# Ledger of designs, part 21: peptides against a protein of PDB entry 2N1D

Target 1, 169 residues: chain A of PDB entry 2N1D
Amino acid sequence: EVKVKIPEELKPWLVDDWDLITRQKQLFYLPAKKNVDSILEDYANYKKSRGNTDNKEYAVNEVVAGIKEYFNVMLGTQLLYKFERPQYAEILADHPDAPMSQVYGAPHLLRLFVRIGAMLAYTPLDEKSLALLLNYLHDFLKYLAKNSATLFSASDYEVAPPEYHRKAV

## One batch from the design tools (peptide; made by RFdiffusion4, then SolubleMPNN)

Design b1_p11_3_s3 (from b1_p11_3, 6 letters changed)
Fold by OpenDDE base, seed 1:
Structure b1_p11_3_s3 (fold): chain B 169 residues (1-169), chain A 11 residues (1-11)
Amino acid sequence: as target 1 above (169 residues)
Amino acid sequence: SKILELLRKLL
């Protein structure tokens, strides 16, 4: 597989995220206080403020657009734990046309990068293109790590009610 | 456009 290295600062959060949902039976509060769209927008603005050239700015916009699209396609089928399925169904029923990048937040976005490596292994990409993509993905992950204190918090989760627990068996 | 296209290939 192609390895997408998760920053060490974020690895413990992936464990906590998994524990909060699967063991503690909590749910990430939706809609997210800070959704994926806003995170990507902040990243783009951050990169643009660092004196990037026109070409670099263009590349950042493409990365943002790509991550957003990829997240929106992958969220429902690849990024949810079983316990989260009823919540997702409710979101779809209430907001059938809303992109999930406007609903979900940083924890689910981070899960995307856990899965992307395996999919890259089965995608025919030339070495140069793969390296370029990986560089941007790692750059974004570095941004998430830098802002982890504001993006990842257990307070964004809440204990699911007993009624939900019965539906999620 | 290249980066976006590359990510789309993962779908």
Scores: peptide ipSAE 0.243, ipTM 0.851, DockQ to the pose 0.224
Fold by OpenDDE base, seed 5:
Structure b1_p11_3_s3 (fold): chain B 169 residues (1-169), chain A 11 residues (1-11)
Amino acid sequence: as target 1 above (169 residues)
Amino acid sequence: SKILELLRKLL
Protein backbone atom coordinates (compact mmCIF):
# COMPACT_ATOMS: atom_id res chain seq x y z
CA GLU B 1 0.00 0.00 0.00
CA VAL B 2 1.09 3.52 -0.81
CA LYS B 3 1.05 5.75 2.22
CA VAL B 4 -0.64 9.09 1.77
CA LYS B 5 0.31 11.18 4.75
CA ILE B 6 -2.57 13.10 6.26
CA PRO B 7 -1.55 16.39 7.86
CA GLU B 8 -1.49 16.15 11.63
CA GLU B 9 -3.96 18.98 12.00
CA LEU B 10 -6.53 17.02 9.99
CA LYS B 11 -6.16 13.69 11.74
CA PRO B 12 -8.23 14.79 14.74
CA TRP B 13 -10.96 15.86 12.36
CA LEU B 14 -11.16 12.37 10.91
CA VAL B 15 -11.80 11.11 14.39
CA ASP B 16 -14.41 13.79 15.05
CA ASP B 17 -16.09 13.05 11.74
CA TRP B 18 -16.24 9.38 12.59
CA ASP B 19 -17.56 10.10 16.05
CA LEU B 20 -20.24 12.53 14.89
CA ILE B 21 -21.68 10.00 12.49
CA THR B 22 -21.11 6.60 14.00
CA ARG B 23 -21.51 7.36 17.69
CA GLN B 24 -23.50 10.57 17.86
CA LYS B 25 -25.69 9.49 14.94
CA GLN B 26 -25.40 12.76 13.11
CA LEU B 27 -25.32 13.40 9.39
CA PHE B 28 -23.37 15.86 7.34
CA TYR B 29 -25.75 18.46 5.95
CA LEU B 30 -26.44 17.70 2.30
CA PRO B 31 -26.17 19.12 -0.21
CA ALA B 32 -23.01 20.62 1.17
CA LYS B 33 -22.90 24.37 1.43
CA LYS B 34 -19.40 24.08 0.03
CA ASN B 35 -19.15 21.00 -2.12
CA VAL B 36 -16.12 19.12 -3.36
CA ASP B 37 -16.29 20.81 -6.74
CA SER B 38 -16.00 24.23 -5.17
CA ILE B 39 -13.19 23.15 -2.88
CA LEU B 40 -11.22 21.81 -5.81
CA GLU B 41 -11.95 24.92 -7.81
CA ASP B 42 -10.73 27.11 -4.99
CA TYR B 43 -7.59 25.05 -4.75
CA ALA B 44 -6.94 25.32 -8.46
CA ASN B 45 -7.46 29.06 -8.37
CA TYR B 46 -5.21 29.31 -5.35
CA LYS B 47 -2.43 27.47 -7.14
CA LYS B 48 -2.86 29.49 -10.31
CA SER B 49 -2.79 32.77 -8.43
CA ARG B 50 0.61 31.93 -7.04
CA GLY B 51 2.22 32.30 -10.45
CA ASN B 52 2.83 28.69 -11.31
CA THR B 53 4.32 27.76 -14.64
CA ASP B 54 2.08 26.59 -17.43
CA ASN B 55 3.14 23.04 -16.80
CA LYS B 56 2.35 23.31 -13.13
CA GLU B 57 -1.01 24.83 -13.91
CA TYR B 58 -1.75 21.99 -16.26
CA ALA B 59 -0.76 19.53 -13.60
CA VAL B 60 -3.02 21.22 -11.07
CA ASN B 61 -5.97 20.90 -13.40
CA GLU B 62 -5.25 17.24 -13.88
CA VAL B 63 -4.87 16.71 -10.17
CA VAL B 64 -8.22 18.36 -9.59
CA ALA B 65 -9.80 16.28 -12.30
CA GLY B 66 -8.25 13.13 -10.93
CA ILE B 67 -9.29 13.80 -7.37
CA LYS B 68 -12.80 14.61 -8.50
CA GLU B 69 -13.05 11.43 -10.51
CA TYR B 70 -11.72 9.28 -7.73
CA PHE B 71 -14.09 10.91 -5.29
CA ASN B 72 -17.11 10.39 -7.51
CA VAL B 73 -16.18 6.75 -8.02
CA MET B 74 -15.34 5.98 -4.43
CA LEU B 75 -17.88 7.98 -2.43
CA GLY B 76 -20.77 5.59 -2.60
CA THR B 77 -18.86 2.37 -2.21
CA GLN B 78 -15.86 3.16 -0.05
CA LEU B 79 -16.14 6.47 1.76
CA LEU B 80 -19.44 6.22 3.60
CA TYR B 81 -20.05 4.85 7.03
CA LYS B 82 -22.94 2.44 7.28
CA PHE B 83 -25.06 5.02 9.07
CA GLU B 84 -24.78 7.29 6.04
CA ARG B 85 -26.16 4.76 3.56
CA PRO B 86 -29.81 5.82 3.77
CA GLN B 87 -28.80 9.43 3.25
CA TYR B 88 -26.80 8.45 0.21
CA ALA B 89 -29.76 6.56 -1.20
CA GLU B 90 -31.92 9.62 -0.75
CA ILE B 91 -29.34 11.76 -2.51
CA LEU B 92 -29.26 9.38 -5.45
CA ALA B 93 -33.03 9.51 -5.68
CA ASP B 94 -33.19 13.29 -5.47
CA HIS B 95 -30.14 14.00 -7.61
CA PRO B 96 -29.75 11.05 -9.97
CA ASP B 97 -27.65 12.90 -12.52
CA ALA B 98 -25.48 14.92 -10.18
CA PRO B 99 -21.96 13.80 -9.40
CA MET B 100 -21.35 13.32 -5.73
CA SER B 101 -18.66 15.98 -5.87
CA GLN B 102 -21.50 18.46 -6.23
CA VAL B 103 -23.31 17.11 -3.21
CA TYR B 104 -20.74 16.18 -0.59
CA GLY B 105 -18.16 18.38 1.04
CA ALA B 106 -14.79 18.53 2.73
CA PRO B 107 -15.20 15.79 5.34
CA HIS B 108 -16.01 13.15 2.77
CA LEU B 109 -13.31 14.46 0.47
CA LEU B 110 -10.78 14.06 3.24
CA ARG B 111 -11.88 10.46 3.73
CA LEU B 112 -10.81 9.80 0.16
CA PHE B 113 -7.20 10.38 1.05
CA VAL B 114 -7.40 7.74 3.73
CA ARG B 115 -8.29 5.25 1.00
CA ILE B 116 -6.49 6.50 -2.08
CA GLY B 117 -3.15 5.08 -1.09
CA ALA B 118 -4.31 1.52 -1.49
CA MET B 119 -5.62 2.31 -4.95
CA LEU B 120 -2.42 3.98 -6.04
CA ALA B 121 -0.49 0.89 -5.12
CA TYR B 122 -2.03 -0.84 -8.11
CA THR B 123 -1.35 1.90 -10.62
CA PRO B 124 1.36 1.18 -13.17
CA LEU B 125 3.63 3.99 -12.05
CA ASP B 126 7.33 3.87 -11.44
CA GLU B 127 8.69 5.06 -8.15
CA LYS B 128 9.63 8.49 -9.41
CA SER B 129 6.27 9.05 -11.04
CA LEU B 130 4.44 7.87 -7.98
CA ALA B 131 6.46 10.18 -5.79
CA LEU B 132 5.58 13.09 -8.02
CA LEU B 133 1.90 12.24 -7.87
CA LEU B 134 2.05 11.90 -4.13
CA ASN B 135 3.62 15.32 -3.91
CA TYR B 136 0.63 16.78 -5.71
CA LEU B 137 -1.78 14.96 -3.44
CA HIS B 138 0.09 16.07 -0.36
CA ASP B 139 0.08 19.61 -1.64
CA PHE B 140 -3.68 19.49 -1.86
CA LEU B 141 -3.91 18.04 1.62
CA LYS B 142 -1.80 20.88 2.91
CA TYR B 143 -4.26 23.24 1.32
CA LEU B 144 -7.10 21.54 3.16
CA ALA B 145 -5.18 21.84 6.38
CA LYS B 146 -4.55 25.54 5.87
CA ASN B 147 -8.25 26.09 5.29
CA SER B 148 -9.47 23.58 7.84
CA ALA B 149 -11.21 26.19 10.00
CA THR B 150 -13.65 26.97 7.20
CA LEU B 151 -13.87 23.50 5.69
CA PHE B 152 -14.33 21.29 8.73
CA SER B 153 -16.86 22.07 11.43
CA ALA B 154 -19.15 20.04 13.62
CA SER B 155 -21.81 22.66 12.91
CA ASP B 156 -22.08 21.21 9.42
CA TYR B 157 -23.58 18.10 10.95
CA GLU B 158 -27.04 17.63 12.35
CA VAL B 159 -28.76 15.03 14.44
CA ALA B 160 -30.52 12.53 12.25
CA PRO B 161 -34.28 12.53 12.69
CA PRO B 162 -35.99 9.61 14.39
CA GLU B 163 -37.32 8.29 11.11
CA TYR B 164 -33.80 8.12 9.78
CA HIS B 165 -32.68 6.09 12.74
CA ARG B 166 -35.35 3.56 11.96
CA LYS B 167 -34.14 3.33 8.38
CA ALA B 168 -30.55 2.95 9.43
CA VAL B 169 -31.32 0.07 11.77
CA SER A 1 -12.55 5.43 -15.81
CA LYS A 2 -10.08 7.95 -17.11
CA ILE A 3 -8.29 8.30 -13.82
CA LEU A 4 -5.25 6.35 -14.93
CA GLU A 5 -4.89 8.51 -17.99
CA LEU A 6 -5.23 11.60 -15.87
CA LEU A 7 -2.60 10.35 -13.49
CA ARG A 8 -0.23 9.73 -16.35
CA LYS A 9 -0.71 13.29 -17.50
CA LEU A 10 0.76 14.41 -14.22
CA LEU A 11 4.08 12.83 -15.17
Scores: peptide ipSAE 0.198, ipTM 0.817, DockQ to the pose 0.386
Fold by OpenDDE base, seed 3:
Structure b1_p11_3_s3 (fold): chain B 169 residues (1-169), chain A 11 residues (1-11)
Amino acid sequence: as target 1 above (169 residues)
Amino acid sequence: SKILELLRKLL
């Protein structure tokens, strides 16, 4: 298995995220005030402002595009807790053509990086390619950690109404 | 293109 290191600053948030949804029966407010698209855009702009070379800027754009695509595919099948399924179904019904990167936010994006390691284990990548990918993924995670105060907050969650509980399995 | 390609292989 390929290990994707989650910054220590973000590990407690993963626990809080799980607790808010699974134990406290709360839901992340959707559509997100700051969605995945905007987070990735901010990251790209941040990297550009650091005075990186054109080649590095190009690589950042590829990373952004790749993470976005990967998130949009994985969200519905791999990143949701069972309690979130009715909410997801409602989102699909109301916004059938919207990519989930425009709906969901930082907490769900972070969950992607918890799962990606296992997926990489089944992908035939040479050592150099894997190292390159991991470096960029870790760089993005460092960015999330640096901005964690604004990206991850329990105030972005709300208690699910009784009607929702009746729909939840 | 390389990084994007690598991520697409995970799909």
Scores: peptide ipSAE 0.247, ipTM 0.851, DockQ to the pose 0.226; fails the geometry check
Fold by OpenDDE base, seed 4:
Structure b1_p11_3_s3 (fold): chain B 169 residues (1-169), chain A 11 residues (1-11)
Amino acid sequence: as target 1 above (169 residues)
Amino acid sequence: SKILELLRKLL
């Protein structure tokens, strides 16, 4: 197993996120007030403002693009709890052409990094490539942790109505 | 494009 280390500051949030949805039957407010696209954009701008070299800037852009693409592919199939499936279906119906990175926010983005390790285990990457990728992923995770106060909040969730419960498994 | 390519390999 390839382990992607989640910052300790964010681990409690993963538990809270799970609890809010699965046990408290709440839903993350969609579309997100701050979506994945904006988070990644802020990250890129942050990195660029730190005086990156051309290569570093290039790498950041690729990381952003990669995370975005990876998120958009993985969201619907890997990142949702069962309770969120009806909400996802509604989003697809209302926004059929919108990438999920424009709809979902930080909590779901963080879930991506919980799953990515398992996916890496199935990918034939050499040690150097794996280390490189992990370094960039961890750097981004550090950014999420640094900005966790503005990115993760239980107030971004709301209790699902009874009608939703009837649709949800 | 290396990082992007690496991530695409996960898909």
Scores: peptide ipSAE 0.251, ipTM 0.855, DockQ to the pose 0.226; fails the geometry check

Design b1_p11_3_s4 (from b1_p11_3, 5 letters changed)
Fold by OpenDDE base, seed 2:
Structure b1_p11_3_s4 (fold): chain B 169 residues (1-169), chain A 11 residues (1-11)
Amino acid sequence: as target 1 above (169 residues)
Amino acid sequence: SKVLELLNKLA
């Protein structure tokens, strides 16, 4: 199994995210004020501003594209708590043609990295290429940790209304 | 592992 290390700074947030939804019965406000697409774009621009070579820029762009693709594929089936399923169904009904990377934000993106390791185990990448990919994924996670104050906040959640609770039982 | 525990909570 491929191991993706979550920064220690972000592990408490994963717990808080779980608590807000599962215990406190809250939902992340959708569409996100800062969606996954914008977060990935900011990361790519951040890397470019550091003076990367053309080869490094290409690699960053490929990593960003890959993260986006994995997120859009995995969000509905792998990254949601059961309590969030009715909300997801509503999003699909209201935005049937929109990729979920344009709807969801940082908390759900972070959940991807809890699950992505198992998926990467089935990729045809050689050991060296996989190691390089993991380095970029860890670099991105460190970027999320560095910007965690603006990306992760309990104020982005809201208490689910009573009618939602009835659908979620 | 807290992360592994969270994996089991995701649907």
Scores: peptide ipSAE 0.036, ipTM 0.720, DockQ to the pose 0.026
Fold by OpenDDE base, seed 5:
Structure b1_p11_3_s4 (fold): chain B 169 residues (1-169), chain A 11 residues (1-11)
Amino acid sequence: as target 1 above (169 residues)
Amino acid sequence: SKVLELLNKLA
């Protein structure tokens, strides 16, 4: 198994996110005010502004592209709680051709990193490539932690209306 | 582990 360590600063948020959805029956407001695409773009620009070499810039772009791809593949099947399924179905109906990285935001992106380690274990990467990837993933997670005040907020959730509860099993 | 617990609760 590939270990992706979540920063201690972000672990409480994962618990709060779970509580808001599962216990409080709230939903993250969609489309997100700051979607996954925007978060990844900000990270890439942040890294490029540090005066990195061309090789490092190339690596950042590849990592960003990879995270986006994994997110778009895994969101619908791996990253949603049961209560969120009707909302997801509505999003698909309203935006059938939009990638979910343009709809969802930071909380769901963070959920990816809870699952991505197990997925990477089955990816044919050599030891050097895997180590490099893990370094960038951890670097990105540190970036999320540093910007957590603007990216993670309970105010981005809302109580689901009675009509939604009738749809949710 | 909180992460492991949350992993088990995701779809």
Scores: peptide ipSAE 0.037, ipTM 0.721, DockQ to the pose 0.026
Fold by OpenDDE base, seed 4:
Structure b1_p11_3_s4 (fold): chain B 169 residues (1-169), chain A 11 residues (1-11)
Amino acid sequence: as target 1 above (169 residues)
Amino acid sequence: SKVLELLNKLA
C-alpha cells in the first residue's frame, strides 16, 4: 500500500469532522462556501507565486487536476459517512451534472487523503512518477494544514433538520 | 491509528 501521511495538525480535524456528523448528527453545509475547485485553484496560485519554474508549474497543474478527478470519482462511493448519504442523494438529484468538487469543501477533500493511498496502489505509475506524485500530495496537505484555521470550521456544519433524520435511518 | 479507524467508518 502507498502511504500518504496526514499532517498531525489535520488529524484532530478528521476526528472532529467524524464527531460532528456521526455523533452530533450534523451536516456540512452544501454547496460549500469554499469548494474543492476553489481550494485547489488557490493552492496552484500559491505555488506559482512561490517562483516555481514553468515545468514545476505544469506539474502542479497536473497534480491539481488529478486530485480533482480523484475527488470527483471517490466522493460518492468512498468519502461519505452513512449519515451523509441522504444529503448526497439530494445533491445528485438537484445537481446531476455538477462535479462534486464544485459542491463539497475542505473536510471532504481531506477525507480523500485518508483513502487515496490505497487507490494509488492501483495506478499504472512507475516508481519515479509515484514518488513525485506523493511529494506533491504531501505538499498539498501541508498547504491545507497551513490554512486549516480558515478551511476547517465547525461553523460550516449545522444540525440536520427533523425531516432529514427521518430518512437517514 | 485514529485515521485508520476513521477510514473504516467511511461508507
Scores: peptide ipSAE 0.038, ipTM 0.726, DockQ to the pose 0.026
Fold by OpenDDE base, seed 1:
Structure b1_p11_3_s4 (fold): chain B 169 residues (1-169), chain A 11 residues (1-11)
Amino acid sequence: as target 1 above (169 residues)
Amino acid sequence: SKVLELLNKLA
């Protein structure tokens, strides 16, 4: 099993995210004010500003691209709570050609890292490549933790309207 | 959900 360790600083947020959606029946505001694409772009730019070599910059870009791809593939099938399904259906109807990385934000991106380890276990990566990838994933997670005050806020959620509750079975 | 199941392991 490939284990992707979530920073201790972000674990409480995962619980809060779950609570907001599942217990308090709130929804994350969509489209996100700061979407996954923007977060990944900021991370890449942050890494560039740290004076990485060309090879390191290339690696960061590949990791960013990979995270984006995994997110877009897994969002609809792996990263949503049951209560969020009607919202997702509405998003698909309103934005049929938009990748979900342009719609969803930090909370859902963080959920990816809860699941991504199991997916990586089946990738045809050699041991060294996998280790390198894991290092970058953990680096990115540390970046999220460092910027958690800006990226994660309960104010980005709102109580779902009564008509939505009827849709969510 | 699978997310919840995994989250419970983290909580």
Scores: peptide ipSAE 0.031, ipTM 0.690, DockQ to the pose 0.027

Design b1_p11_4_s1 (from b1_p11_4, 7 letters changed)
Fold by OpenDDE base, seed 2:
Structure b1_p11_4_s1 (fold): chain B 169 residues (1-169), chain A 11 residues (1-11)
Amino acid sequence: as target 1 above (169 residues)
Amino acid sequence: DLLDKLLEYLK
């Protein structure tokens, strides 16, 4: 099993996210004001602005692409609570060809890193490549923590309407 | 631990 460490600063948010959805019956506003694609782009630009070499820039781009791919694959099947299923169905109906990284935002992206470790355990990566990948994943998580005040907010959630409740639970 | 608990609620 591959261990991906979530920054302690972000763990409380995962709890709040869970609480907002499952107990308070709220939904993250979709399409996200700042979607996963945008967050990853900002991270890549942030890394580039730090004076990295071309090789490091290439590596960052590959990591960003990988995160995006994993997110798009896993969102619908691995990263949603039961209460969010009707919303996801509506998104698929309204945006049938859009990748979910263009629809969802930071909270769901953070959920990916709770599950990605188990998925990486099945990838045929050598130890050095895996270590490098993990370093970048942890670096990205550190970036999320650094920008948590702007990326994670309960104000991005809204109480689900009554008609939603009727089809959700 | 806590994260594993949250995962139980995910589809």
Scores: peptide ipSAE 0.101, ipTM 0.796, DockQ to the pose 0.028
Fold by OpenDDE base, seed 3:
Structure b1_p11_4_s1 (fold): chain B 169 residues (1-169), chain A 11 residues (1-11)
Amino acid sequence: as target 1 above (169 residues)
Amino acid sequence: DLLDKLLEYLK
């Protein structure tokens, strides 16, 4: 298995996220105030502003595109807790053709990196390409950690209404 | 199961 290391600063958030959803029966407010698309765009612009070479900029864009694609493919089937399923169904009904990267935000994006390693293990990448990809993924995770105060907040969650609980049974 | 994967990842 390909190991993707999440920064220690973000590991407690994964636990808080799980607790908010499964134990406190809260839901992340959707559509997200800051969606996955915007987070990835900010990252790309951040890398650009640091004076990276054109070649590095192109690589960043490819990584951003890849993360977005993986997120959109995996969100519905692998990145949701059971309690979130009714909410996802409502999102699909209200936004049938919208990619989930335009709806969901940082907490769900971070969940991707819990699972992405297993998916990358089956990708036909040579050793050098895989190493480069992993470096960029880790770099992106460091960016998330650096901006965690603005990206991860319990205030972005809200208690699910009684009618939702009936749907979640 | 996401919870199982999370617990496995965080151990």
Scores: peptide ipSAE 0.323, ipTM 0.897, DockQ to the pose 0.027
Fold by OpenDDE base, seed 5:
Structure b1_p11_4_s1 (fold): chain B 169 residues (1-169), chain A 11 residues (1-11)
Amino acid sequence: as target 1 above (169 residues)
Amino acid sequence: DLLDKLLEYLK
């Protein structure tokens, strides 16, 4: 199995995220004020501003595109708690043509990296390519950790209304 | 592993 290490700074957030939704019965406000597309764009621009070579810049763009693709594929089936399912159904009804990377934000993006390792294990990547990809993924996670104060906040969640509880699992 | 335990609640 491919091991993607989550920075220690972000592990507590995953616990808080879990607690907010599963135990406190809160929901992340959607559509996100800062969606996954914006986060990835900011990261790409950040990397480009650091004086990388053209080849490295190209690699960053490919990694960003890959993360976006994985997120959009996995969000609905792999990255939601049961309590979030009615909200997801509402999003699909209201935004049928929008990719989930334009709707969801940092907390759900971080959840991707808990699952992505297992998915990468089945990708036909050679050892060197996989190592390079993992380096970029870890670099991105470090970026998230560095900006965690602005990306992860309990204030982005809200208590689900009584009507939601009646239809929630 | 804590993250693995959290995964049990997903889906």
Scores: peptide ipSAE 0.110, ipTM 0.800, DockQ to the pose 0.027
Fold by OpenDDE base, seed 1:
Structure b1_p11_4_s1 (fold): chain B 169 residues (1-169), chain A 11 residues (1-11)
Amino acid sequence: as target 1 above (169 residues)
Amino acid sequence: DLLDKLLEYLK
């Protein structure tokens, strides 16, 4: 198993996210005010502003692209709680051609990193490439932690209406 | 751990 360590600062948020959805029966507002694409773009720009070399910039872009692809593939099958399924179905119906990275935001992106380790375990990467990837993933997670106050907020969730509850069982 | 338990709810 490839273990991706979640920063301690973000672990409480994963619990809060779980609680908001599963116990408080709230939904993350979609489409996200700041979607995954935007978050990844901000990260890439942040790294570029730090004076990275061309090679480092290329690596960051590749990592960003990879995160985006994994997110878009895994969101619907692995990153949703049962209560969120009707919302996801509505999103698919209303935006059939939109990648989920343009719809969902930071909370769901963070969920990816809880699952991505298992996926990477089955990806044919050499040791050096895997180590480099893990370093960038951890770097990105540190970025999320640093910006957690703006990226993760309970105010981005809303109580699901009664009609939603009836179809979410 | 707790995170592993949370993962059990993801489907």
Scores: peptide ipSAE 0.118, ipTM 0.805, DockQ to the pose 0.027

Design b1_p11_4_s2 (from b1_p11_4, 8 letters changed)
Fold by OpenDDE base, seed 4:
Structure b1_p11_4_s2 (fold): chain B 169 residues (1-169), chain A 11 residues (1-11)
Amino acid sequence: as target 1 above (169 residues)
Amino acid sequence: DDIKRLLEYLK
């Protein structure tokens, strides 16, 4: 499969995220205070402020759009731990028409990059296009790492109530 | 499944 390298600074967070959800039985607070849409928007604006050429700016926008699309497609089926399923069901019930990129935040977005490589392996991209895409994905991940103090925090999680545990099986 | 993949990736 296509390997998307996660910055070393973010790997511990993936472990913490997993631990918070799976072992500590906590849930990420939803809707996210800083949702995926806003994170991607901030990234795009950040890249634009760096004085990129028109073509590069376009490329960034396309990458952002792609990340958002992949996230919205994959969140419900591939990015959630079993314990999070009842929460997701509640979100769908309360916000049936809202894209998940407007609900979920950085931790779940980061999970996408653990999975996206496998998806890209089946995408008909030539080597050059794939390399370019990977470069942008890695660039975005570096952005997440640079802003990790703001984007990733255990304080965004809370212990699920007993009634939730019963639903989560 | 997600957990397994994550753990494998983080090795």
Scores: peptide ipSAE 0.035, ipTM 0.723, DockQ to the pose 0.026; fails the geometry check
Fold by OpenDDE base, seed 5:
Structure b1_p11_4_s2 (fold): chain B 169 residues (1-169), chain A 11 residues (1-11)
Amino acid sequence: as target 1 above (169 residues)
Amino acid sequence: DDIKRLLEYLK
């Protein structure tokens, strides 16, 4: 598979996220106060403000679009823990036409990068294109790490109510 | 789900 290296600063968060959901039986509050669309938009604007060339701006936009697409495709089937499935079902029922990038936030976006490497291994990209993409993905992950204090917080989770436990694995 | 893969990745 294609290795996407997650910054060491963010690895503990992945563990905390897993613990909050699976062991502590909490749920990320949805819809997210800051959703994936907003995070990606902020990143794109951040990159554009750095004086990039037109070609670089175009590349950033394409990378953002790609990340969003991967997220929206993979969220429901690949990025959720079993305990989160009833919540996801409720979201689909209440917001059937909303892309998940408008509902979920940073923790679930970060989970994408645990899985995206395997997907990239099967994409028809030449070596140079893949290297460039990986550079942007790593750059984005660095951005997440830089802003981790505002993007990742246990206070964004809440204890699931008793009725939820009866529905969840 | 991805718990096992996550743990493997974090090793």
Scores: peptide ipSAE 0.031, ipTM 0.696, DockQ to the pose 0.026
Fold by OpenDDE base, seed 3:
Structure b1_p11_4_s2 (fold): chain B 169 residues (1-169), chain A 11 residues (1-11)
Amino acid sequence: as target 1 above (169 residues)
Amino acid sequence: DDIKRLLEYLK
């Protein structure tokens, strides 16, 4: 199995995210004020501004595109807690053609990296390519950690209304 | 549960 290491600084956010949703019965405010597309765009611009001219096989844009695609594929089936399912259904009804990377934000994006390792294990990447990809994923996670103060906040969650609780069996 | 692995990771 491919192991993706989460920075220690971000592990508490995963716990808070889980607690807010599952125990406190709150929901992340959707659509996100800063969606996954925007976060990835900021990362790409950040990397380009650093002037890193290394000769690596993977370009930043390719990595961003890959993360976005995996997120959009996995969000609905792999990254949601049971309590979030009614909200997801409402999003699909209201925005049937919108990719979820335009709706969801940093907390759900971080959840992807808990799951993505198992998915990458089945990709036909050679050893060198896989190592390079993992380096980029870890670099991106480091970027999330560096910007965690602006990306992760309990204020982005809200108490689910009584009507929602009736739907969330 | 869809995120059993996440819960295990958080332990």
Scores: peptide ipSAE 0.039, ipTM 0.735, DockQ to the pose 0.027; fails the geometry check
Fold by OpenDDE base, seed 1:
Structure b1_p11_4_s2 (fold): chain B 169 residues (1-169), chain A 11 residues (1-11)
Amino acid sequence: as target 1 above (169 residues)
Amino acid sequence: DDIKRLLEYLK
């Protein structure tokens, strides 16, 4: 099994995110004020600004593209709690052609890294390539941890209305 | 099920 280690600083957030949705019956406000695309773009720009000239810019872009693709593929089927499914259905109905990376934000992106390891286990990557990818993924997670104060907030959630509760049976 | 998976991951 391919294990992607989540920074200790972000693990409590995963619990809070779960609690907000499943126990407090709240929903992350959509569309996100800062969507996954923006987060990835900021990360890429951050890496580029570090002045790394060892062809790492290309690698960063590829990693960003990969994360985006995995997110868009996995969001609807792997990253949502049951309570969030009606919301997702509404998003699809209103924005059928919009990638979910333009709708969802940091909390759902973080959830990807809880699940992505299992998916990577089925990729035909050689050991060296996989190790390199994992290094970039961990680097990105460190970036999320460093910026967690601006990316993760309970204020981005709101209590679902009663009519939503009826749909979320 | 979601809870179980999350808790197992966080261990």
Scores: peptide ipSAE 0.029, ipTM 0.687, DockQ to the pose 0.025

